# Peptides against a protein of PDB entry 2AZE: the designs that were tried, part 9

Target 1, 148 residues: chain A of PDB entry 2AZE
Amino acid sequence: AQECQNLEVERQRRLERIKQKQSQLQELILQQIAFKNLVQRNRHAEQQASRPPPPNSVIHLPFIIVNTSKKTVIDCSISNDKFEYLFNFDNTFEIHDDIEVLKRMGMACGLESGSCSAEDLKMARSLVPKALEPYVTEMAQGTVGGVF
Target 2, 101 residues: chain B of PDB entry 2AZE
Amino acid sequence: GRLEGLTQDLRQLQESEQQLDHLMNICTTQLRLLSEDTDSQRLAYVTCQDLRSIADPAEQMVMVIKAPPETQLQAVDSSENFQISLKSKQGPIDVFLCPEE

## One batch from the design tools (peptide; made by RFdiffusion4, then SolubleMPNN)

Design b1_p23_2_s1
Fold by OpenDDE base, seed 4:
Structure b1_p23_2_s1 (fold): chain B 148 residues (1-148), chain C 101 residues (1-101), chain A 23 residues (1-23)
Amino acid sequence: as target 1 above (148 residues)
Amino acid sequence: as target 2 above (101 residues)
Amino acid sequence: KPSFKIYASLSLKQRYKISVTSE
């Protein structure tokens, strides 16, 4: 019946929207864990050193990094007001955002790939509100998406 | 019947979406709190050593870009042109290299 | 030559207007 067809269309629409929101939620969770874990690490390090690091020795979030071979020739043009940059490379390069860097540093506890040790999972859970803990567990197990 | 089944499915999906919305609100709230906390922001940094774990400056040049929000980043990949273009509307962009230890 | 790689999170996409073109 036409009514059933309409509902099936709506069902598919909702499923797709849920899928999108699941991806967004996972990213938000990873960001939260990564940020809090980073802050915790640095706080501990500074306490051990009894002083903060020199200002020019650290890079505060947010940032982007670009890496390429040391042999890559880079030409750069910069506007007078530094509002515009143009980089030309003679070879391939990579771009990483701060969150990706944090993930590779292990700040997301391997949750991004579902490769959490028991200790990693414990840490991840401790860095989110209680309401998010079940979802963190699902992410670690790779079982997110049960609505499908 | 089919209608009843679909109706039930839609109700379940609605509940699932509501749960997701709630969890997302919690997450965004937490992130906002972090952004507003001065101490957290002070401690939200990485070192050059951290970056070397991603791309070792012994083999790779690592360039750091500090750009204002909503900066336009255009990357071009071709045999004749490897390019990154940055255009900011909210302030100057800072670019520097991470030295090798 | 290999294509460049972009490792970008959702946060990057939200904070920056990214345009990637390959030829």
Scores: peptide ipSAE 0.127, ipTM 0.879, DockQ to the pose 0.876
Fold by OpenDDE base, seed 2:
Structure b1_p23_2_s1 (fold): chain B 148 residues (1-148), chain C 101 residues (1-101), chain A 23 residues (1-23)
Amino acid sequence: as target 1 above (148 residues)
Amino acid sequence: as target 2 above (101 residues)
Amino acid sequence: KPSFKIYASLSLKQRYKISVTSE
């Protein structure tokens, strides 16, 4: 029946939308954990040092990094208003955003790959509201993907 | 029948999506609170040592880009050209190298 | 396929308009 066909299309559309939202939620959770963990780390470090780090030694979020071999020749063109940049490299490069950096630093407790130790999972749970704890657990177990 | 089954499925999916939306709202709220907290923003930084763990400046040059939201980033890869193009509409872009001790 | 590597989060993709072109 035409009605069934229409509903089937809608069903598939909703399933896909849910999947997309699940991905977005996971990213939001990881960001929250990473940011809070980073702040906590830095607060502790500054307390231990009894002073903040030198201004030129830190990079505040948000940022993007580009890395390449030190041997890579880079030509840069900049507009006078600094609204436009053009970089030419003679070799390959990598681009990382701040979240990727935080993940690799372990700030997301390995949750991004489902590789959490017991301590990592404990930390991750402690950095989210109670309502999100079950989802964090599912992420750690790699069981996210089902429908509620 | 099939119609009844599909109708029920859609209702269940609607409930699931609503639950998901609720969780997302919680997360968004938390992130907003972090962005509005002055102390948190002050402490939201990485060090050059942190970046060295990602790309060691002993072997790699690390360039830092601070650009406004919605900045266009175009990367081109070819046998003749490796290129990054940045275009901002909301303000100037700042680019600098991460210092090494 | 580009030979360079891009490690970007969903946040980056959402906040920035990223275009990757291979020639």
Scores: peptide ipSAE 0.144, ipTM 0.880, DockQ to the pose 0.759
Fold by OpenDDE base, seed 1:
Structure b1_p23_2_s1 (fold): chain B 148 residues (1-148), chain C 101 residues (1-101), chain A 23 residues (1-23)
Amino acid sequence: as target 1 above (148 residues)
Amino acid sequence: as target 2 above (101 residues)
Amino acid sequence: KPSFKIYASLSLKQRYKISVTSE
């Protein structure tokens, strides 16, 4: 009886860990797809233009974005060595990381929200190793969450 | 019996976790390869036009922060004001605005 | 709850030390 109880505790522990890893894997897959899709887009664009964009016109990953209303008053304090910044806003703001930006740009093919068309899914599958394709399919179908 | 059933369940869960670990390793390897590929890193960028699609500069200002790894970002919500604090220990932080076009 | 919103991925949380406080 005690042994069974111990095993039940272990079972629950493993189930929770698996759920966490599933979430992490999904995020990793989305990152991979987004990055590769971004690189592919830019490569194609540069080929079409026959030149790279001006250096000061692009923002390389990684980065963070802060956006707020144009009417928001912002006070900024910067240390001499630029190691420290302090921003004070008189209104609400939003913070986005580069991955979130890529998702909103559609670089993850809508896979993050389960809004994949057939073409989006095809693109997503093409941007991952073969071993990950079944998982991508399940993500698109919203069937991830079971025991594999 | 009950013990046998639980033992079997744990074995199946172990196999499932191992499968997840394997897939995660594959994915991590791919991301590492991307980070090590010079051409990929050169092409890993967004434009101001891309950012405008996220937040229209006609209505929103867009501030870009380029900070070294492990930079501390603190966001504070108070009754008096809203605050963002950035602290880096590995180098200077670069902040610039996305221009409106 | 804060009046601002942070849209952060796992990568952001891993790369940066993020602290959100509300008063």
Scores: peptide ipSAE 0.135, ipTM 0.880, DockQ to the pose 0.806
Fold by OpenDDE base, seed 5:
Parts: sequence; C-alpha cells; structure tokens
Structure b1_p23_2_s1 (fold): chain B 148 residues (1-148), chain C 101 residues (1-101), chain A 23 residues (1-23)
Amino acid sequence: as target 1 above (148 residues)
Amino acid sequence: as target 2 above (101 residues)
Amino acid sequence: KPSFKIYASLSLKQRYKISVTSE
C-alpha cells in the first residue's frame, strides 16, 4: 500500500538521521573526554612543577597543524592584515586539527578506535557525566547502534 | 500487519532519537561549560613535545595555525601544485613553526 | 583525488569552512 511505502521511506529517513546523530554524539563525547583529560594532565603537570609552563612554549586550543617533509619547499603569501594566507608546497602535506592531535596523544583513551584497555575505559567513564557512561561503554565495545 | 509493524518501528526510532538528543544536549552543555571555565581554557594546551609525537620535527616540518572561527580553509591538490589557502573574516591568522628539540 | 592527507574531525568541519579541490 502507498501508506506503507510512505512509512518505509520515513523509516529510512529516520534511520539515517539517527546514524548521523550517533556520529555527532560520539564525536562530542570524544571531544569532552579529550579536553577534560588534557586539562587534567596539564593541571597535574603544573602542580608537580609548581608553576605553569612558559607562555610561548605551549599551544592553546583551538589550532590546526600542517606537517610535511623537511625537504618540502613551501612558499607563503600573506596579506598585509594577515587575514589571508596562501601556502604552496612542492610535495604532499598533512593537516591535523586539534581534536585529531588529542586523539593521537591518547587523550580520548583509545575510545575513538574502540581499542581502549580496561584502565582507559575507566578513565573515559570518569570524564563524562553519569548519563553518558553507558554510551561510552557501548563505544568501547563497538555496539553503538546495535538496537537499530 | 505490515502497517502496524512499520508504525511500531517508527515509534521505537522516535524514542531512540529522543534519547540521542538528550545525550547530545548533555554533551553540548559539558563542552560549553568547559569553554566558559577560565581555568580549563588556561589548561587546554599542548606542547611542542606533544606535537612531535604526531609528526617528528626531525623528519617533518610542523606548522601551527591559529585562525579565528569560520576561517575558510581550502586545500588544493593537483599535478601542478599542493596548496593551502586561508581566509579569515573575523581577525588575523597566526602561523608559526614548532621548533625542533 | 588529493594526494595529501587531511586528518580532520567534525569539530574542524564545524569551525572552519573546508574546501578540498582536486584537479
């Protein structure tokens, strides 16, 4: 029936929307964990050192990094007001945002790949509100969306 | 029947989506709180040593870009050149190199 | 397809208008 067909279309639309929201939620959780873990790490480090690091020795979020071979020739054009930059590379490069950097640093406890240890999972759970803990567990197990 | 089954599925999906929305709101709130906390902002940093774990400056050049929100980042790849274009509307862009150890 | 690699998160996409052009 046409009605059933319409509902099936709607079902598919909703499923896709849910998947998108799941992805967004996972990213938000990872960001939260990464940020809190980073702050915690730095707080502890500064306490041990009894002082903050020199201001010019740290890079505050947000940021982007670009890396390429040291042999890569880079030409840079900058506008007078520094509102515009143009970089030309003679070889391949990589771009990483701050979140990606934090993930690679282990700040997300390996949850991003579902490969976190028991200790990592414990840490991850401790860095989110209680309501999010079950979802963190599901992420670690790779069972997110299993009910769909 | 089929209609009843589909209706039930949609209802279940609605409930699931509502749960997701709730969880997302919690996450968004937490992130906002972090962004508003001065101490957290002060401590939200990485070091060049951290960046070396991502790309070793001994082998790689590491460039750091701090750009205002909504900055346009365009990456162009062709046989002729590799290019990154940055265009900001809200302020100047800062670029610096991560020094070698 | 671009020969360079972009490791971007959803956060990057949200904060920046990213455009990748490949010839």
Scores: peptide ipSAE 0.114, ipTM 0.877, DockQ to the pose 0.785

Design b1_p23_2_s3
Fold by OpenDDE base, seed 2:
Structure b1_p23_2_s3 (fold): chain B 148 residues (1-148), chain C 101 residues (1-101), chain A 23 residues (1-23)
Amino acid sequence: as target 1 above (148 residues)
Amino acid sequence: as target 2 above (101 residues)
Amino acid sequence: KLTFKIHASLALKQRYKISVKSE
């Protein structure tokens, strides 16, 4: 029946939307864990050193990273108001964001790859509200979708 | 019948989505709190040593871009041109090499 | 095929309008 067809379309639409939201939630959780873990690390480090790091030795979030070979020639054009930049490279380059940096630093506890140790998982759980702990567990196990 | 089954499925999916939305709201709230906490923001930094996890400055040049939200980033890849263009609408863009280099 | 690599998180995609062109 036409009604069944309409409902089937709606079903598929909702399933896709849920899938998208799951991906978004996972990313949000990873960001939360990574940020909190980073802050915790730095707080501890500063306490141990009894002083903050030199101001010119740190990069505050948010940021984007562009890396290329030291041999790469880069030409840069900048507008007067610095609202526009144009970079020309004579070779390949890579672009990374701050979240990726945090992940590679281990700030997300390996949760992004489902490669958490017991200690990593414990840390990850400790950095989220209780309501999110089951989801973190599922992410670590690679069984996302079981919380509902 | 099929109609009843589909109707039930939609109800279940609605419930699932509502649960998901709730979790997302919790998470976004936490992130907002972090962004509003002065001490957290002060401590939200990495070092050039940390950046070695991405690219070793011994072999790679590492350029840092700090741009306002909604900045347009365009990357072009061709045999004749490797290009990055940035266009901000909300403020100036700051570009620098890693301070420890 | 792109020669360079772009590793962008969801956050980056949301905060920035990223476009990649291969000529």
Scores: peptide ipSAE 0.122, ipTM 0.873, DockQ to the pose 0.783
Fold by OpenDDE base, seed 5:
Structure b1_p23_2_s3 (fold): chain B 148 residues (1-148), chain C 101 residues (1-101), chain A 23 residues (1-23)
Amino acid sequence: as target 1 above (148 residues)
Amino acid sequence: as target 2 above (101 residues)
Amino acid sequence: KLTFKIHASLALKQRYKISVKSE
């Protein structure tokens, strides 16, 4: 019946929305873990050091990274007010945001790729509110969305 | 029947979505708290050594961009050139190279 | 087709208005 067809459409719509929200939630969890882990790392490091690192030796979030071969020629045009930049490359380059950098640093404990050791998972769980721990476990196991 | 089955599915999906929304709210709250915590802000940094670990400056040039929120980042890929365009409306953009050790 | 790599997170998409133009 037409009613059933409408409900099927709605079902599919909801499934897609849930899928999107799951992706967003996973990213939010990863960001939270990465941020907290980074802060924890740095706090510990500074506590063990005689002084904090020089201000100009660190890069505070947020930031973007652009990397390319050292052989790549880059032409840069900058507006007088520095509101506008134009970079021209003669070869391929990569753009990474700070979260991606943190993930590659292991700040997300390998959870982003489902490559968590027991210790990694323990760390990840410790960096989220209790309500999120089950979801972290599901992420590590790759079982997120299994109920759908 | 079919109608009952679909109705049941929708109810289950609604509950699942509500759970997701709740968890997302928890996450966003935590992230906001982190952004508002002065100590966390101070400690939310990476070093050039960290960047070298993901892109070795011995082989790669690593450029750091710090731009205000809502900055437009446009990447252009054409047969003629590779291009990145940055346009800020809220303030100046800072760009610098991560030095080699 | 893109010949360069963009590794962007949700945070990047949220903070920046990213536009990619390719042939």
Scores: peptide ipSAE 0.088, ipTM 0.872, DockQ to the pose 0.780
Fold by OpenDDE base, seed 1:
Structure b1_p23_2_s3 (fold): chain B 148 residues (1-148), chain C 101 residues (1-101), chain A 23 residues (1-23)
Amino acid sequence: as target 1 above (148 residues)
Amino acid sequence: as target 2 above (101 residues)
Amino acid sequence: KLTFKIHASLALKQRYKISVKSE
């Protein structure tokens, strides 16, 4: 009886860990797809233009985005060595990392929200190793969640 | 019996977790390869146009922060305080604004 | 420290790179 109870506790622990790993894997897959898709897009664009964009016209990863209303007043304090910044806003703001930006750009092919067309899914599959393709398919179908 | 059933369940869960670990290793390896590929890193960029597609500059101001690794970012967004603090230990922080098109 | 105030609408007119000179 006690042994069974101990095993049940372990079972629950493993289930929770698996759930966490599933979430982590999905995020990793989305990152991979987004990055590769971005690189592919830019490569194609540069080939079509026969030149790279001007250095100051692009933002290389990694980066952080802060957005707020155009009416927001911002007070900024900067150390002389630029090691420290302090921004005070008179209204709310939003912060987004580069991954979120890529998702919003559609670089993850809508896989993050389960909004994949057949072509989106095909693209997503093409951007991951073969071993990950089944999982990508499950993500698109929204069937990820059980014991794998 | 109950014990046998639980033992079997744990074995199946172990196999499932091992499969997940394997897939995660594959994925992290791919991400590492991307980070090590100079051409990929050269092409890993967005434009101000991309950012405008996310936040319309007609309504929103977009600020970009480029900071060294391990930079601390603290944000307060409440009815009383709206603040962002950045502290770097490895180098200067670069901040710039994207214009309207 | 360099302290300045910016209005978001003004910043939208052109690209700004915020920098300070080290003394």
Scores: peptide ipSAE 0.023, ipTM 0.858, DockQ to the pose 0.032
Fold by OpenDDE base, seed 3:
Structure b1_p23_2_s3 (fold): chain B 148 residues (1-148), chain C 101 residues (1-101), chain A 23 residues (1-23)
Amino acid sequence: as target 1 above (148 residues)
Amino acid sequence: as target 2 above (101 residues)
Amino acid sequence: KLTFKIHASLALKQRYKISVKSE
């Protein structure tokens, strides 16, 4: 009885670990899709324009953004070596990373929310190695973890 | 019996986790390849127009932060103020606004 | 209560040490 109880505890521990890894894998897949899709988009755009965009008109990854109302007063203090920044706001702000930006741009094909059209899913599958395609399909269907 | 069943479950979970680890290794490898590919990194950019899709500059100020890995980002929400603190140990931090703002 | 929003993905959490202090 006690042995069974111990194994039940271990089972639960492993299930939680698997759940955590599933979340990590999904994020990795989304990142891969988003990055590759972004690169493809930009490559095509530059080819059509027959030249790259002006250097100061683009923001290369990685980055994060902070947004706030245009009326927000921001006080910024910077160290001499630019290793330290301090921003003071008089109102609320939001922080977003580059991955979230890409997702909102649709670079992850709506896979992050399970809102994939047939074309979106096709694109998503084309941007991952063959071994990952089944998982992409599961993500789109909301069936991830069904075998665990 | 119950013991046998639980033992079998644990073995199955182990196999599932190994499969998961394998898939994660594939993903991390792909991401590393992207990181190492100069052409891909050259094309890994967004525009201010892209940023407007998530924060309209007509209403929102958008500040871009480029910081080295492991930079400390502290956000403070107090009744007295709203604050962001950045501390890098690996290099300088660059902060700028979109030129089109 | 937090009056600002932090949209942090796994990537952000991995690249930055994020600390949030509220109230």
Scores: peptide ipSAE 0.111, ipTM 0.872, DockQ to the pose 0.814

Design b1_p23_3_s4
Fold by OpenDDE base, seed 2:
Structure b1_p23_3_s4 (fold): chain B 148 residues (1-148), chain C 101 residues (1-101), chain A 23 residues (1-23)
Amino acid sequence: as target 1 above (148 residues)
Amino acid sequence: as target 2 above (101 residues)
Amino acid sequence: MYQLPGTIISSKLKGTKTITLRL
């Protein structure tokens, strides 16, 4: 009846909300792993070098990256207060956020693509609270959606 | 009946969502802790070598953009238009190239 | 339209009104 129809609508709404939250949680987990792994890497590197890297050699998060062929001509218009930038390219470009850069660096241990080795998975698990470890395992196996 | 079944399903979904919310809260808490830890923030950087692993500056120009929060980015990448527009509200935008070293 | 998070560091681009990059 009408009541059942209303509950079906609500059911679908909840399912979609859960699906969205699952996606958000997975991204948050990847960010956490990537950040902690990056910090750990850099800490060890600085300890090995016994000094921090030169200031001009590093880029602190957050940032975005734009890359294009070296042959691409870029016209850049900048407002006087530098609040506005306009870039015009004569060819295609790519844009990446810092998280994607970290993922491509392997900082998320291949978890983002389900390409974790046993060692990668062990590292990923070690970088999250215990309560999140089972979810990390499910992400690595690509079986997160099986429970919901 | 059908009504009872749907009601039960909704209760189960509610429990599942609550569990999910709990995990999300744990995760967001960890991210906040990282944000508040000055040593972690000091160490939260990539090098030019890292960026070269993403796009070789010998072949690709790598441009880095540092912008205040809430900066708007508009990107068009089509056969007729190749454009990026940045508009900040909180301060100046910094742009620099990753050098080939 | 995307929203950018971020901090601010030094710019390596010329502070001119309009520039053309050729590499």
Scores: peptide ipSAE 0.025, ipTM 0.866, DockQ to the pose 0.042
Fold by OpenDDE base, seed 4:
Structure b1_p23_3_s4 (fold): chain B 148 residues (1-148), chain C 101 residues (1-101), chain A 23 residues (1-23)
Amino acid sequence: as target 1 above (148 residues)
Amino acid sequence: as target 2 above (101 residues)
Amino acid sequence: MYQLPGTIISSKLKGTKTITLRL
């Protein structure tokens, strides 16, 4: 029936939208966990050292990093006002945003890959509001969206 | 029947989407609070040691880019060209090198 | 950390990947 067909189309549309929102939510959760965990780590480290790190030894968020072989030749052109940069490399390079850096540092507790230990999961849960804890658990188990 | 089943599915999907929207709002609020908290901002940093876990500075050059919001980054990584272009509209861009240990 | 040295030149470039840095 035409009515059933229309509803099936709508069902599929909603499913796709939900998948998109799930992806967005997961990324937001990872960012939140990573940021809070980073702040907590640094707070603890500064307390232990009884001093903040030297100003030129740290990079505050946000940032991006570019890495390439030390043998790579880089030509860098900068505008007079420093609003524009142009880098030319003679070989391949990699670009990473700050969130990816934090993930690789373990700040997202392995949640990004669903490889959380019990301790990692406990940490992750402690860094989100109560309402988000079930979703964090699902992410850790790789069961997000399993009901669809 | 089929119609009843589909109708029920749509109702459940609507509920699920509403729940997702709610969770996203919570998460967005938390991120905003973090961005507005001065102490959190002060402590939201990485070190060169952290960056070494991403790329060993003994073998890799690690470049850090600090740029204002809405800065555009364009990258080409191909056999013909390897280039990065940065364009800021809100202020100067700062680029740093992570030194070797 | 050390600021990257560079040559002052005005240039535009088109790329295959465009990323807008967030706040």
Scores: peptide ipSAE 0.025, ipTM 0.867, DockQ to the pose 0.195
Fold by OpenDDE base, seed 3:
Structure b1_p23_3_s4 (fold): chain B 148 residues (1-148), chain C 101 residues (1-101), chain A 23 residues (1-23)
Amino acid sequence: as target 1 above (148 residues)
Amino acid sequence: as target 2 above (101 residues)
Amino acid sequence: MYQLPGTIISSKLKGTKTITLRL
């Protein structure tokens, strides 16, 4: 009886760990797709223009964005060496990392929200190694983890 | 019996986890390859138009933060306090305001 | 607390301004 109890505890531990790894894997896949898709987009655009964009017209990864209403009053304090920043807002704000920006740009092909068209799914599959294609398909169908 | 069933379950879970680990290794390898490719990094950028697509500067103030690795970001967003603190140990932090179109 | 990812790659948006309010 005690042995079974111990194994039950271990089973639950492993299930939780697997769940966490599934989430991590999905995020990694989305990042890979988003990055490759972004690079592909920009490469194509530059080829069509026969030149790169002006250096000051783009923001290279990595970055973070903060947005808030234009009505929000912001007080900003910056150290002289620019090592420290303090922002005080009088209203709510949002923070987004570069990956989220890419997702919202559609660079992850809607895979993150399960809104993949057939074309989106085809693109997503083309941007990952063959071994990951089944998982991408499962993500699009919302059936990830069905074997667990 | 129950013991045999649990033992079998654990073996199956181990196999499943190993498969996940393998797939994760594939992903991390691909991401590393991207990070090591100079051309890919050169092309890893967004534009003002891209940023406007997620937060319209006509309605939203948009700041872009670029900071060295290991920079700490602390955010408080509550009815009583709205604050962001940035602290870098490796160099200066750059903060930009995105222009309205 | 969150850790900001990556390494600084020199880039700026055209028409943007750096916020600077010295302590």
Scores: peptide ipSAE 0.020, ipTM 0.855, DockQ to the pose 0.039
Fold by OpenDDE base, seed 5:
Structure b1_p23_3_s4 (fold): chain B 148 residues (1-148), chain C 101 residues (1-101), chain A 23 residues (1-23)
Amino acid sequence: as target 1 above (148 residues)
Amino acid sequence: as target 2 above (101 residues)
Amino acid sequence: MYQLPGTIISSKLKGTKTITLRL
């Protein structure tokens, strides 16, 4: 009886760990898709233009975006060596990492929100190794972890 | 019996976890390859137009922060305080403002 | 080295300095 109880606890622990790993895997897949899709987009754009974009026209990863109302007043303090920054806003702001930006750009093909067209899904699948394609499909269907 | 059932469940879960680990390893490898590929990194960029799709500078100020790895970012967004603190240990931080069209 | 588009904020400051951005 006690052994069974211990195993039940272990079962629950494993289920939770699997859930965590599923989340991590999904994020990794999304990152991979987003990055590859971005690179592909830009490669095609440069090919069409027959030249790379001007260096001052692009923002290379990694980066962080901060946005706020244009009416927001921002006080910025910067150290001599620029190692430290302090921003004080008089109103709310938003912070987005580069991955989130890519997702909002559609680079993850809407897979992150389960809003994938057939074309989006096809693109997403094409940007991952074969072994990951089934999981991408499951993500699109919202059926990840259904076996558990 | 109960014990047999639980044992079977645990084995199935172990197999499932191993599958996940395998897939994660594949993903990690792919991301590493991307990070090590010079051409991919050269092409890993967004434009101001892209940023406008996230937050239109006509209505929102869009600030870009480029910071070295291990830079500490602390943000407070409450009725009492609206603050962002950045502390780098590996080099200077650069901050840019995306212009309006 | 690549340059970011837009207005450079940090380069406007020399030394430790506080500025107010009014957009």
Scores: peptide ipSAE 0.025, ipTM 0.870, DockQ to the pose 0.036

